# Designs tried in a protein design run: peptides against a protein of PDB entry 8BZL. Part 174

Target 1, 228 residues: chain A of PDB entry 8BZL
Amino acid sequence: SYDRAITVFSPDGHLFQVEYAQEAVKKGSTAVGVRGRDIVVLGVEKKSVAKLQDERTVRKICALDDNVCMAFAGLTADARIVINRARVECQSHRLTVEDPVTVEYITRYIASLKQRYTQSNGRRPFGISALIVGFDFDGTPRLYQTDPSGTYHAWKANAIGRGAKSVREFLEKNYTDEAIETDDLTIKLVIKALLEVVQSGGKNIELAVMRRDQSLKILNPEEIEKYV
Target 2, 242 residues: chain B of PDB entry 8BZL
Amino acid sequence: SRRYDSRTTIFSPEGRLYQVEYAMEAIGHAGTCLGILANDGVLLAAERRNIHKLLDEVFFSEKIYKLNEDMACSVAGITSDANVLTNELRLIAQRYLLQYQEPIPCEQLVTALCDIKQAYTQFGGKRPFGVSLLYIGWDKHYGFQLYQSDPSGNYGGWKATCIGNNSAAAVSMLKQDYKEGEMTLKSALALAIKVLNKTMDVSKLSAEKVEIATLTRENGKTVIRVLKQKEVEQLIKKHEEE

## One batch from the design tools (peptide; made by RFdiffusion4, then SolubleMPNN)

Design b1_p19_2_s1 (from b1_p19_2, 8 letters changed)
Fold by OpenDDE base, seed 5:
Structure b1_p19_2_s1 (fold): chain B 228 residues (1-228), chain C 242 residues (1-242), chain A 19 residues (1-19)
Amino acid sequence: as target 1 above (228 residues)
Amino acid sequence: as target 2 above (242 residues)
Amino acid sequence: GYEPEPAGASQEEIEEFLS
């Protein structure tokens, strides 16, 4: 019987396919998430859209529901699968429970999905990490991160992808209650954090904001430049 | 269905999916296909490699396939894989039409197939499809559209792009000569001939070696037309005279 | 305005195709 096991333990207890999926994430464009007082902000490194490419088809920040958004680092096609599954779950939850999902709930769902792909025969891990932001029904802003292993944690601020280390170091130094006192300051913090790894300024940043009881807003380049 | 024991696509230590990359490399050796979006239409131009003189003069398209009344595609890569994917595209489009009583939006059709492609990179006993596709279409949401997809299940919209042999050189030429906002279908056809003449590994471009399809709107209907050999000859001749 | 990403293939459709 050919070993159909895709993800197996090494003799020293490592799940190599999970670790290698994490390497795929590290090659991904940088994403950052910050939780403010009454705002959540996602920023992504926008690779220069190739000349003649339609910018509409190059989106790295996606809504999962009216109250939840996700950014990812890693394999775009893998991310699309996760996003679609999460959207279906969000809608199902609204229909069955009659309330929107909490950010934790949908994060746990995504994490469980990822974990199953690390344990099931004939499946490889998802090559993505995700930052999941939004508001719970009580109006509390939330930020979660999940990785290819299916682990997840709540954060005040975090980053994923190729520049994640530098961005996290910046956030660890600069994330204070004063730095997130206003929506504008929170947005500015995200932009500054991304500029640690993005060389070409505001033109190469995709930025999305969600305020309490408001829909996801993607900022245009001109709006981003006002914060720089 | 007897699942043949094939190795699943797995990550390398560096986080790469080599089977996907190798599939893309194989596509790089396939016949050239290009797509150009114009203000008044969209076109596909493809290299025809298999010229069988014994084929009935039936307008056979080797590389360009009609998907529905509003969409067509061209393929670069393994022919058998291409046939499977083009059939699936038609089925997806038909199922959508039956379910919603409206034509499937272009991007939704592309996405549905791309999810299938992705699955073949993640599920056990499957290999990536050795095929890239260019899609042309029209819908009420975005008008004329051009998309490209690869074996990974990634896709993107384009104003002009190329897949297959010498695609990088073709894309470079398209970037140089494509005039945003000013591209007519007529100028797009001329550009297609210009690019193919330089990128095809032939001493002289001939109409026998080129397939061209245009997608236009006439009286509120989509018209997909494969150019006749004589029309292609005229385009080539015009290019040679310039 | 933010336009939602088009819906992809369902898990069931993918599994059917893989069978």
Scores: peptide ipSAE 0.040, ipTM 0.674, DockQ to the pose 0.036
Fold by OpenDDE base, seed 2:
Structure b1_p19_2_s1 (fold): chain B 228 residues (1-228), chain C 242 residues (1-242), chain A 19 residues (1-19)
Amino acid sequence: as target 1 above (228 residues)
Amino acid sequence: as target 2 above (242 residues)
Amino acid sequence: GYEPEPAGASQEEIEEFLS
């Protein structure tokens, strides 16, 4: 039986299904993104992996293409659908336009997909927010955020999920040109930001970095501990 | 026949489309957008929301969108819906240009989008777009034009109008101060500042909170220009001195 | 991936009506 969710306006002009999807995001694990000078960094709090669960299957940071990565907060199953469609679009774009997508392009694609799911009464909104990072073809680092409504914006730094408020407050105070002067400082900024809401230990943080002309690199716990 | 969802936009017992009315209510809480037609141009003035410190793009244009070389629009309502509709407007305009080798007439572009909006109120399983638009443009048929459209798919041409927060009060002020046949772009800009100063729920109007675009004709070409912050500051200062 | 069936008119049906 397909879920026949209805996204309609309330008498006071609210889209409750979208607002409720935002509440689902707020219950999600915290994710943070920071744009450096020549680096983009994503960090996410590791959910307590159940004993006997394969840690490889719980990754919240995913490559969309060679030049684009995404972290999300909210419903993991919803995220898989979005990720798969985004990957198909990235490949399609390479075939048809003969260039990789810009980070803005793929963000707009994802945002449009989310918006359509708020427009149709046969569908519920996606219960996810996403941080999308990468490099444009010209080598410019980009960070975008999108929410269940399909709204998206470009950011220097942002956070989503349960600890997002505290992480954003930290970033507003500590994001400076000096704080992102080097790749290492940028990575350190992300780790410090996550530690505002994640209980102490490099073991509870997943961190990924993308440098100019390099693929996504996920840092191991030992590499993370060097920055703490 | 696909069963349409029974809870789609339907008539009430009183013959009202409540989902459209509720969409319009949502727009009433959005930032103010104003349009004024002058003899020598058209303008849009829109309220800017506070820029978050971590935003990468300083939105030179948060609420005003260029559609083609001859048209621009401003939006009040749900941002994601607005992005979809403004993209659709650009696509319609581009397809027309490719097909007919001339720019789409202003009213035809407005009508094409309004048909889409209307369809989303009539067909089952869709909600109305929570967006009203103001359109400014120039074409060879009617010259400078200003249009307004709402979630129902209704539209109209205007000499001056307002959408979003305090729109009714703004329209009342425009009716009092708008001089038919005598409106210059300079006078229209002054009027826009006057109305925004009264309708925006701010203690003091600042250039950071106002976005203004003008559409003019120069050497047989349409020019769409977003005013610089300094230009808006000068307009505000002039109003404070009067 | 799983995509719920729309309960109302599809985008294609709307586009067909508008054509």
Scores: peptide ipSAE 0.034, ipTM 0.714, DockQ to the pose 0.074
Fold by OpenDDE base, seed 1:
Structure b1_p19_2_s1 (fold): chain B 228 residues (1-228), chain C 242 residues (1-242), chain A 19 residues (1-19)
Amino acid sequence: as target 1 above (228 residues)
Amino acid sequence: as target 2 above (242 residues)
Amino acid sequence: GYEPEPAGASQEEIEEFLS
């Protein structure tokens, strides 16, 4: 059956392995991204870290470069491969072009990588979607989303993973210019959006903020609770 | 026409990698391996299968492998797969040492192998490794560390964990009895014996059926030691007296 | 501060291992 083969077209034009990879993403923990005026914010649901697990090793938000960070939903091991490749590209770009990557550039790179894994015989698609946020060198905040197919788009706000539908519905209703007027309001918006699908409040949220000309900051639970 | 091997690990309609899940199932039938992190060290405890009477080497670690001077691992699953992966771990560690003139950080070694494991879940003509590993180590960055990795290429750091047979029950017991911040290597050893005694499918725990390795720091050096049978016997005896 | 994830195997190392 075509659905049990390497990523090939079905008779009706479907890439079943890509679609099935998207199903893997839908089972992943929820991630949210919001672009503010001078801030980008990523939030992820913390799966209940097993009591004896080191929380440090359970991160769903990572830096790709000083100006770019990524959250993902889906297969953690797959994400690690993508992240490493993206980091190498970010560094390579700095060396060759003497400027940091734009958020669009690195997103396109990741998207192209994913796409190649959908077209290369003997490879399965990556089972991840990603939210990629950061600042271009001109100080413009950006948010991109990419999926297992290698498709990518720019967003004001978006969500991926299991709770993505509910979170997107919330964002569609509540994302306004007033709601992102300040950094704090933008952070609050992300937290509120995640709380649509995350139980037990701020303890189960990982939140990262990047402001213009500032490094990625992961908020601690106490900092998150200030916005709840 | 390079027949692209139809045996590639692929997604199910539900987004599952069944070959990875089946590999994990195979590991569930392997001998139990425990790892426990303490304040002053880290340990591995593994079920030792009955050594065939005709085996000439009586004192070998069946399940515990030294990787370098600062790291060791235990394996659960397919022995041949484990041998390949443990050899690769050693090679990665050596290459790093040669390149950087420093020992490889523990998590970096784990990650490097996990990327290989992941590749075997994504590249055509490959099957997942039927192996989970526990890693113990020390580095200057994080001190004593315990990691677990699975066939998917996923890994995590742990205070205590278990792989192989009855791992779920073992993890439950570890969650109950592990005291964060208060765990000494001595208490960790006692806990390991306690858990193994309850999770191994044996009527009575014996020292011949258990391998234990400890990793400690002495005089600024890492010491990896496999406990002698007599030492394990003493631990079992102490447990029976409690 | 944000602690970056450790570096993994290079693509070349992975491909070599797969060969």
Scores: peptide ipSAE 0.143, ipTM 0.751, DockQ to the pose 0.036

Design b1_p19_2_s1 (from b1_p19_2, 8 letters changed)
Fold by OpenDDE base, seed 3:
Structure b1_p19_2_s1 (fold): chain B 228 residues (1-228), chain C 242 residues (1-242), chain A 19 residues (1-19)
Amino acid sequence: as target 1 above (228 residues)
Amino acid sequence: as target 2 above (242 residues)
Amino acid sequence: GYEPEPAGASQEEIEEFLS
């Protein structure tokens, strides 16, 4: 049965393991990314941290390099592998090319990694999609999305995970040049987008911002509440 | 090669890794292990199931393993898998120490093993490890720490948690009785006994069926101590008197 | 401040363990 094999083509030309990995992503916490004029913003739905769980160990947004960060939806353990490899590549690039990676470059690297796991014998696809944001060396803000297949595209705004459809529909209606005219408006747009699917407001949102020539900043709950 | 391909953990149509879920189910039938973080230490308490009089080696710890001078773990699940993973933890910690001339940070050790666990869920010819672990440790970055990891390679930090048999009930009890910011190691030990007494399928908790280890700091050094049977008996007795 | 997750096992370490 093709459904119980390694990633192989079905008679109909489907890669079932890739499609099923996409279903794993759809079960993941919602993540949203928005590219502003001089800012990139990632927002993630906080899963209800169990009362006795340390919130520090539950992160869905991570830095890949000083100029690049990533949010993901799907299997956390799979994501960690991708993140680690991406970080190594970012450092390697700095050493070999003497410049930081472009957001497109590192996205392509991650996409290629994922794609290889769809063709390599004895490997299953990564059960993750990622939103990769950052700034190129010229100061251009970028947002990319990649999925379990290893495809990637540049976006103005996008969402992944269980609430992605609703969030995307919101963004399609509300993403305008006016809505991203300022950093604060861009942040507000992300929060509003997440609130379409997140219950109980700002307490259940993790938000990260990267401004031009600045490091990744994770907003605390109080900072998020100012935008709500 | 083809026979190994059929043994790869694969996604279900619903995006589930059933082999990982089945490994977690197997762990649910294993002996109970709990961990509690206190202000002045961290502890592991584990159910001892193999009380065979004919066991030649008094295994000082059936379920609790010292990893290095600053970390210990407890295991729920398949013993053979546990042995492989605990040995690997020791190797990772030792390699780090040799390379950096300092102990490996607790979370980094946990993460390294979790990446190995994850790999066994992704690479062909491998099955998930049928093991969940609780880790206790101290490092200069975060002080006393408690982590839990599962067969998926996922992990999290905890103030208190439980794995193995009746873990859900144990976690519920821990949530009720754990006092954030006020937990002493003494109170944590009492809580551990309380929870085990209710969650272990025994009429009466006995010291022979419980293994407890504490991790403390004394004079700037980490001290990992397995409680003596008499000490555990005293804790049980105290609980029965309350 | 934002503290990144600790680095995990290297790909080489994983491959060595899997071998």
Scores: peptide ipSAE 0.063, ipTM 0.657, DockQ to the pose 0.036; fails the geometry check

Design b1_p19_2_s2 (from b1_p19_2, 8 letters changed)
Fold by OpenDDE base, seed 3:
Structure b1_p19_2_s2 (fold): chain B 228 residues (1-228), chain C 242 residues (1-242), chain A 19 residues (1-19)
Amino acid sequence: as target 1 above (228 residues)
Amino acid sequence: as target 2 above (242 residues)
Amino acid sequence: GYEEEPAGASQEEIEAFLS
């Protein structure tokens, strides 16, 4: 059966392992990304940290470089591999090109990596989708999404994971120029979007913001509550 | 290579990695391992199943391995897999020490092994390791630490946790009795005995069936000590008297 | 605040282990 083999085309032209990896993503915690005017915001559903678990070790948002960060949905262990590769590439680019990566560049790198794992014998696809946000050197905010297939696209706003459909529907209705007119409004938009699928309000949301010419900032629960 | 590799861990139609889940199931039948973080130390307590009279007493520990001067681990699962992974942990730690002239941070060592575990879930011709690990350690960044990792390559930090047989029941008991911010190593040892006494399928807990290691700091140095059988007996006796 | 994640195994280290 093609669904029990390495990533190969079915007679119908499907890459079943890629499709199944997408199902793994759909079971992941919800992540949302929004591009504002001078801000990019990532929000993730906090997986209920088990009692006695150290929250420090539960990371869903990570920096790839000073100007780029990523959230993911799907297999956490798979994500670490992608993150590490991306970080190495970001550093390599700085050394060889003497400039930080563009958000598109690093997205394309990640996408290419994922694609190779769909085509290489003896490898399964990565069970992750990613939202990659940041600023290009010219100060342009960017948001990209990648999926297990290695496809990528630029977005104004998007979501991945188990609640992605509901969050996207919310964003489609509520993402307007007025809704992102300020940094605070952009943050509010992300929170409202996540609240479509996250129970218990701000306690179960992690938010990261990157403003123009600023580093990634993770908001604390008290800061998030100010927007709720 | 154009060779069809039937040994590649693949996604199910539901997006599950069954080989990883099956490895986790196998670990559920392994001997119980507990980890408890205290304010003044961290401990591992492991069920010793191989109580063969012919075992060479020189064996320091069946289930608890010293990784370096600042870290130890316990293993639940396939012994051969455990040996490979514990050896690799030691090598990673040693390479880091040689390169940086300082001990590897605890979480970094855990992460490095977890990436290897993950690779065995993604690359062809490989099966997942049938092993979960508890790691105890100290570093200058976070002090005393306890981590758990599974066959998927996932890991997390914990105040207290359990892997292996009856782990769910053990975790439930730990949640009830663990006093956050007030846990001493002494109280942690008592808690470990309490939990093992209830979760091990034995009528009476005996020192011969339990391995306990503590990690403490003395005079700015990490001390990893496996408790002597007499010390474990005393802990058991104390528990029986309470 | 944002805490940096520890570096994982390098690709070379993973490949060496897999070989």
Scores: peptide ipSAE 0.184, ipTM 0.705, DockQ to the pose 0.036; fails the geometry check
Fold by OpenDDE base, seed 5:
Structure b1_p19_2_s2 (fold): chain B 228 residues (1-228), chain C 242 residues (1-242), chain A 19 residues (1-19)
Amino acid sequence: as target 1 above (228 residues)
Amino acid sequence: as target 2 above (242 residues)
Amino acid sequence: GYEEEPAGASQEEIEAFLS
């Protein structure tokens, strides 16, 4: 009998498949998101690229639209499905509503998609959490997180993946209005937060920044080293 | 047909729907939500569990959702399921308004969602929603109303009730202290604080851990208001002084 | 995009039941 993925309640009221998907996220590479005053920053732990692997194909930070980007922790294949669906929705929204999505809107879309995959016995949950950052059309910077259950919340700063606890503890201590007063300070905060769990400095960090009315910029290793 | 062979909606030999019962168990671990009907309004009081320093200022209540101009709900259970159901409630209410050019009656909105909940217990391949809801509302038919629904699709009207953690104890306290026909919104708020103080697993009730919304009528319009933290603090302080 | 076929009753069947 092909064991179809069944997301059912346990006798004690737990959705084990959702909880197990959350465990898959905890095994993923660490990702950090920070909302500054006029900047949003995503940082991700780089896994060592295997010999002969094209580094271009190992991007963990993806644009969903011109004003929204996402980092994830967990199953890369699952993330691709979610990212593609989100991109289609962003484009559809632009066509139908004639405005870009809000960060909350696209987060809710992704969250709803995830939730639906927890509702049917023919589906398993997505094994991913995501940090979704960007700017609303009014210029407000936003950071959202969503998990395998489809739950989502807005954050000033957060982390997901294997080092998330340590990074969050760092951010809880160090995230202040002064620490995000400038774009550079915000970037430094993200780098310092990641360095709590990432060895060997800027070479193992992928950093993306989105400033108000600017496109997503992925920093190169040399640019990252300037902040270290 | 393979379409109906899911274990999720099958009766046990004893005639029980285990998945519904297990969903209710999940709700039992959720934050406490109270609803109290008064003569001059209705209120929801909910435990706020997600107090994180890095959480962005939630302009919106964590547990209390405005559905339309005349109704709000609170949720206990799986947050993602709750988000789906609250969105569906909003859509149902909107469609009704568009179709009939009047707000949906409170009980009809509750019933419509309950039918959806029931369907997710009836059809194979679906799991029950792990959510109970309290609904507060006003309509021209019955005035102020409080309803409760569970994962089975059952619902009922209440004068006061509780869902989530320690709900049974809370309901017992409500039964003891609720005065039929004499309940003012002010008294209901005091009662809500009293019950939450006893049922929440906290040494001291704080305003940061409690969300309260009131639904009243002012000048022939429904007003749904989430109490400010300072107002909740005052209610807690008053309770501590009594 | 890839969408797994849901097991059990289709959404259409559920909607038909509710309607």
Scores: peptide ipSAE 0.029, ipTM 0.553, DockQ to the pose 0.080
Fold by OpenDDE base, seed 4:
Structure b1_p19_2_s2 (fold): chain B 228 residues (1-228), chain C 242 residues (1-242), chain A 19 residues (1-19)
Amino acid sequence: as target 1 above (228 residues)
Amino acid sequence: as target 2 above (242 residues)
Amino acid sequence: GYEEEPAGASQEEIEAFLS
């Protein structure tokens, strides 16, 4: 057993491996999440799919359950591990509790998983932040964000990844009750926010929408262009 | 002198996993492997650097491994690591077959191995595997498939790709010459020879230095075959005449 | 502090796999 502590406190109280994992997140593609009235929207900067790459295998937005989806920034392989564990937990919850997870519940699960990897010997932190959106069983839309430390918070809107600062600044200025009054306006807000950091228009945006009592819908490029 | 960190894979101050990057660097010095997806099949082509003249055993392939009846892979990187991972792939595929009484879907097999690879980048006392893999396969869900995985545990599906020595140049050539939607296995084989001829560190491409495997469907069954030396010679000759 | 020199692989190639 390798019992070497990877994540340790510095003399000044910093967890450097966690901070460095956050730097890995900042190199990731930008993701944005917005909670509307009866809609949650995730948008991701579509990294230029390499010519000859199968787009099917390049997904930045994934379902955790029928009522929850996640976008991430950072290490894709790390994200896959988190996603898989979250999916198992969602299914387990349905079997044991007979209800789907709340968005907060699954966020807390993911956060706790991340936190354990900051405290356990012989494990490095996950190099990912995540935006987790969905609907609780009562129909309430939710948006949560997690980081490599295992911290999580609820948000009205947030962004992660390389363009997160600019996107957040945009959202701070433009997120109003009027801006999310309709589903279409909420979608437009996400697109406009991403366009602050994405150079080429709707073609380089992946957009997912979950409406109340509906499954996750990934918009095609033509649908996205209607909002530009 | 470049300092190589021999420690557990950790993040740099810039958020980089240097041990993963170093593993990728090691792969860059390995023999070239390429994969091409066609409408009627998929192929792997690999550089054979070590011609063991004294090998009396007819090895089916040095760099191309059959995983099950529906999948094969090629590896660029450390041979010992490759052997471990290819064995694991076979075990995963076998366990799935026994459990579900059907072949494992291609992407699921790739993902299972990639989770192992990722774990070796996250857990202490482990180093990344110094290998990239190309996977070819067929399943009832997606038909013919080509995947690439790296030491990080990341993977992707491809129409055509290359790993190992001069992979960037090979990928550039594939991007130029690959005709989407119109690629036949015959044209894919010709393209493979063309790319290898330009990217291999050899003065002249010879059939002895190239291994090619094709995966096709015949009568509702997957057929994986390694091309005979004579077949490869014919492909090379045809290329030289063009 | 962590001191390590970057690998010889291009940053673009690395990012393509890691991100």
Scores: peptide ipSAE 0.011, ipTM 0.680, DockQ to the pose 0.124

Design b1_p19_2_s2 (from b1_p19_2, 8 letters changed)
Fold by OpenDDE base, seed 1:
Structure b1_p19_2_s2 (fold): chain B 228 residues (1-228), chain C 242 residues (1-242), chain A 19 residues (1-19)
Amino acid sequence: as target 1 above (228 residues)
Amino acid sequence: as target 2 above (242 residues)
Amino acid sequence: GYEEEPAGASQEEIEAFLS
């Protein structure tokens, strides 16, 4: 008999499968998100792509909608499922409500999805954390983080994955109103934060920027090097 | 035996539901939440453990949720489970309002959620919610009310109670200091600070670590107010001076 | 989208029981 995936409480009140999923996240590549004044920035540690591998297939930052982007840490296959569900929800919301989702709304949707997978027998938790950034329709920049348990919070800045602790410590020290006064300074803050854990500078960083009333822009390595 | 530990809907030979007990154990490790009923209002006081500098300004308390215009709750346990249950409470309350054109009675809302919680202990393929809730509310039937519910779907009305970390000690203190019929909201606030100061695993009680909400009636309307940090600081200071 | 049925009682079954 195949052991059904069961997320149950331990005698001491822990959900081991959720905790183990969080460990899977900690093994993932580092991602960082920062909310600026009129900009949101995602940065991700770029894994060495095999010479023959198509770089387009290794993207760790994806658009959920025109106004929302997501980076993740953990199991890539799990992330794909969550991303697809979120994209469908974003489109559905546009059709039914006639407005784009708020960043909070789509975050809550993703969080609820994750939570359900922690409470349903025969399912395991998603082995991913996500940073979700974007703009509400009123032009307010937002940053949210979700974990395998389905918890979510709004952040000014945060990090997930293997180097998250060091990156968060850096951000706690360096995130100030002055540090995010301009778009360029905000981008620099993200790059500097990632450089705490990423070796070899701009070549190993993927960076995405969303400015107010603009579409997601993924910076090329040359553009990143200008900020280093 | 391990078999009883892993299944949510199986009684032990002793008649115990281990998954429910383990869920309650999880709640015991959560931050302390207090509820106190007064003659002129009800309050919730909750320990705030997640103080992060990078958190965006939370407009509403981390552990206290407004359910409708007449009710609020606090949660001890798994945050994601809490979010699901608080959302469900809001939906139930809204559906009732739409159907009957009046607010749902407090106990009826509590019961509706408790039935859901109970179902997650009885039907296979689901684990219990790792959450206990304190509910405060007002309705025209019973006035100010305080309820507690646990993962089993059991609930009760209380004059004062506590859930989460050191709840047993807190309840003992409440039993000693709660004066039936003489409890004002002011005295209840003082009592809440007193109990939290003794039961929280912190060296010093600070306003940043405590969330307090009050529910009162003003001009025939329910007012749910989260105390400002400065107000909590004043309460703490007053306690330290006594 | 692929909706995996949860093992055990479905949400619909639970809701039907509570109705």
Scores: peptide ipSAE 0.036, ipTM 0.539, DockQ to the pose 0.081; fails the geometry check

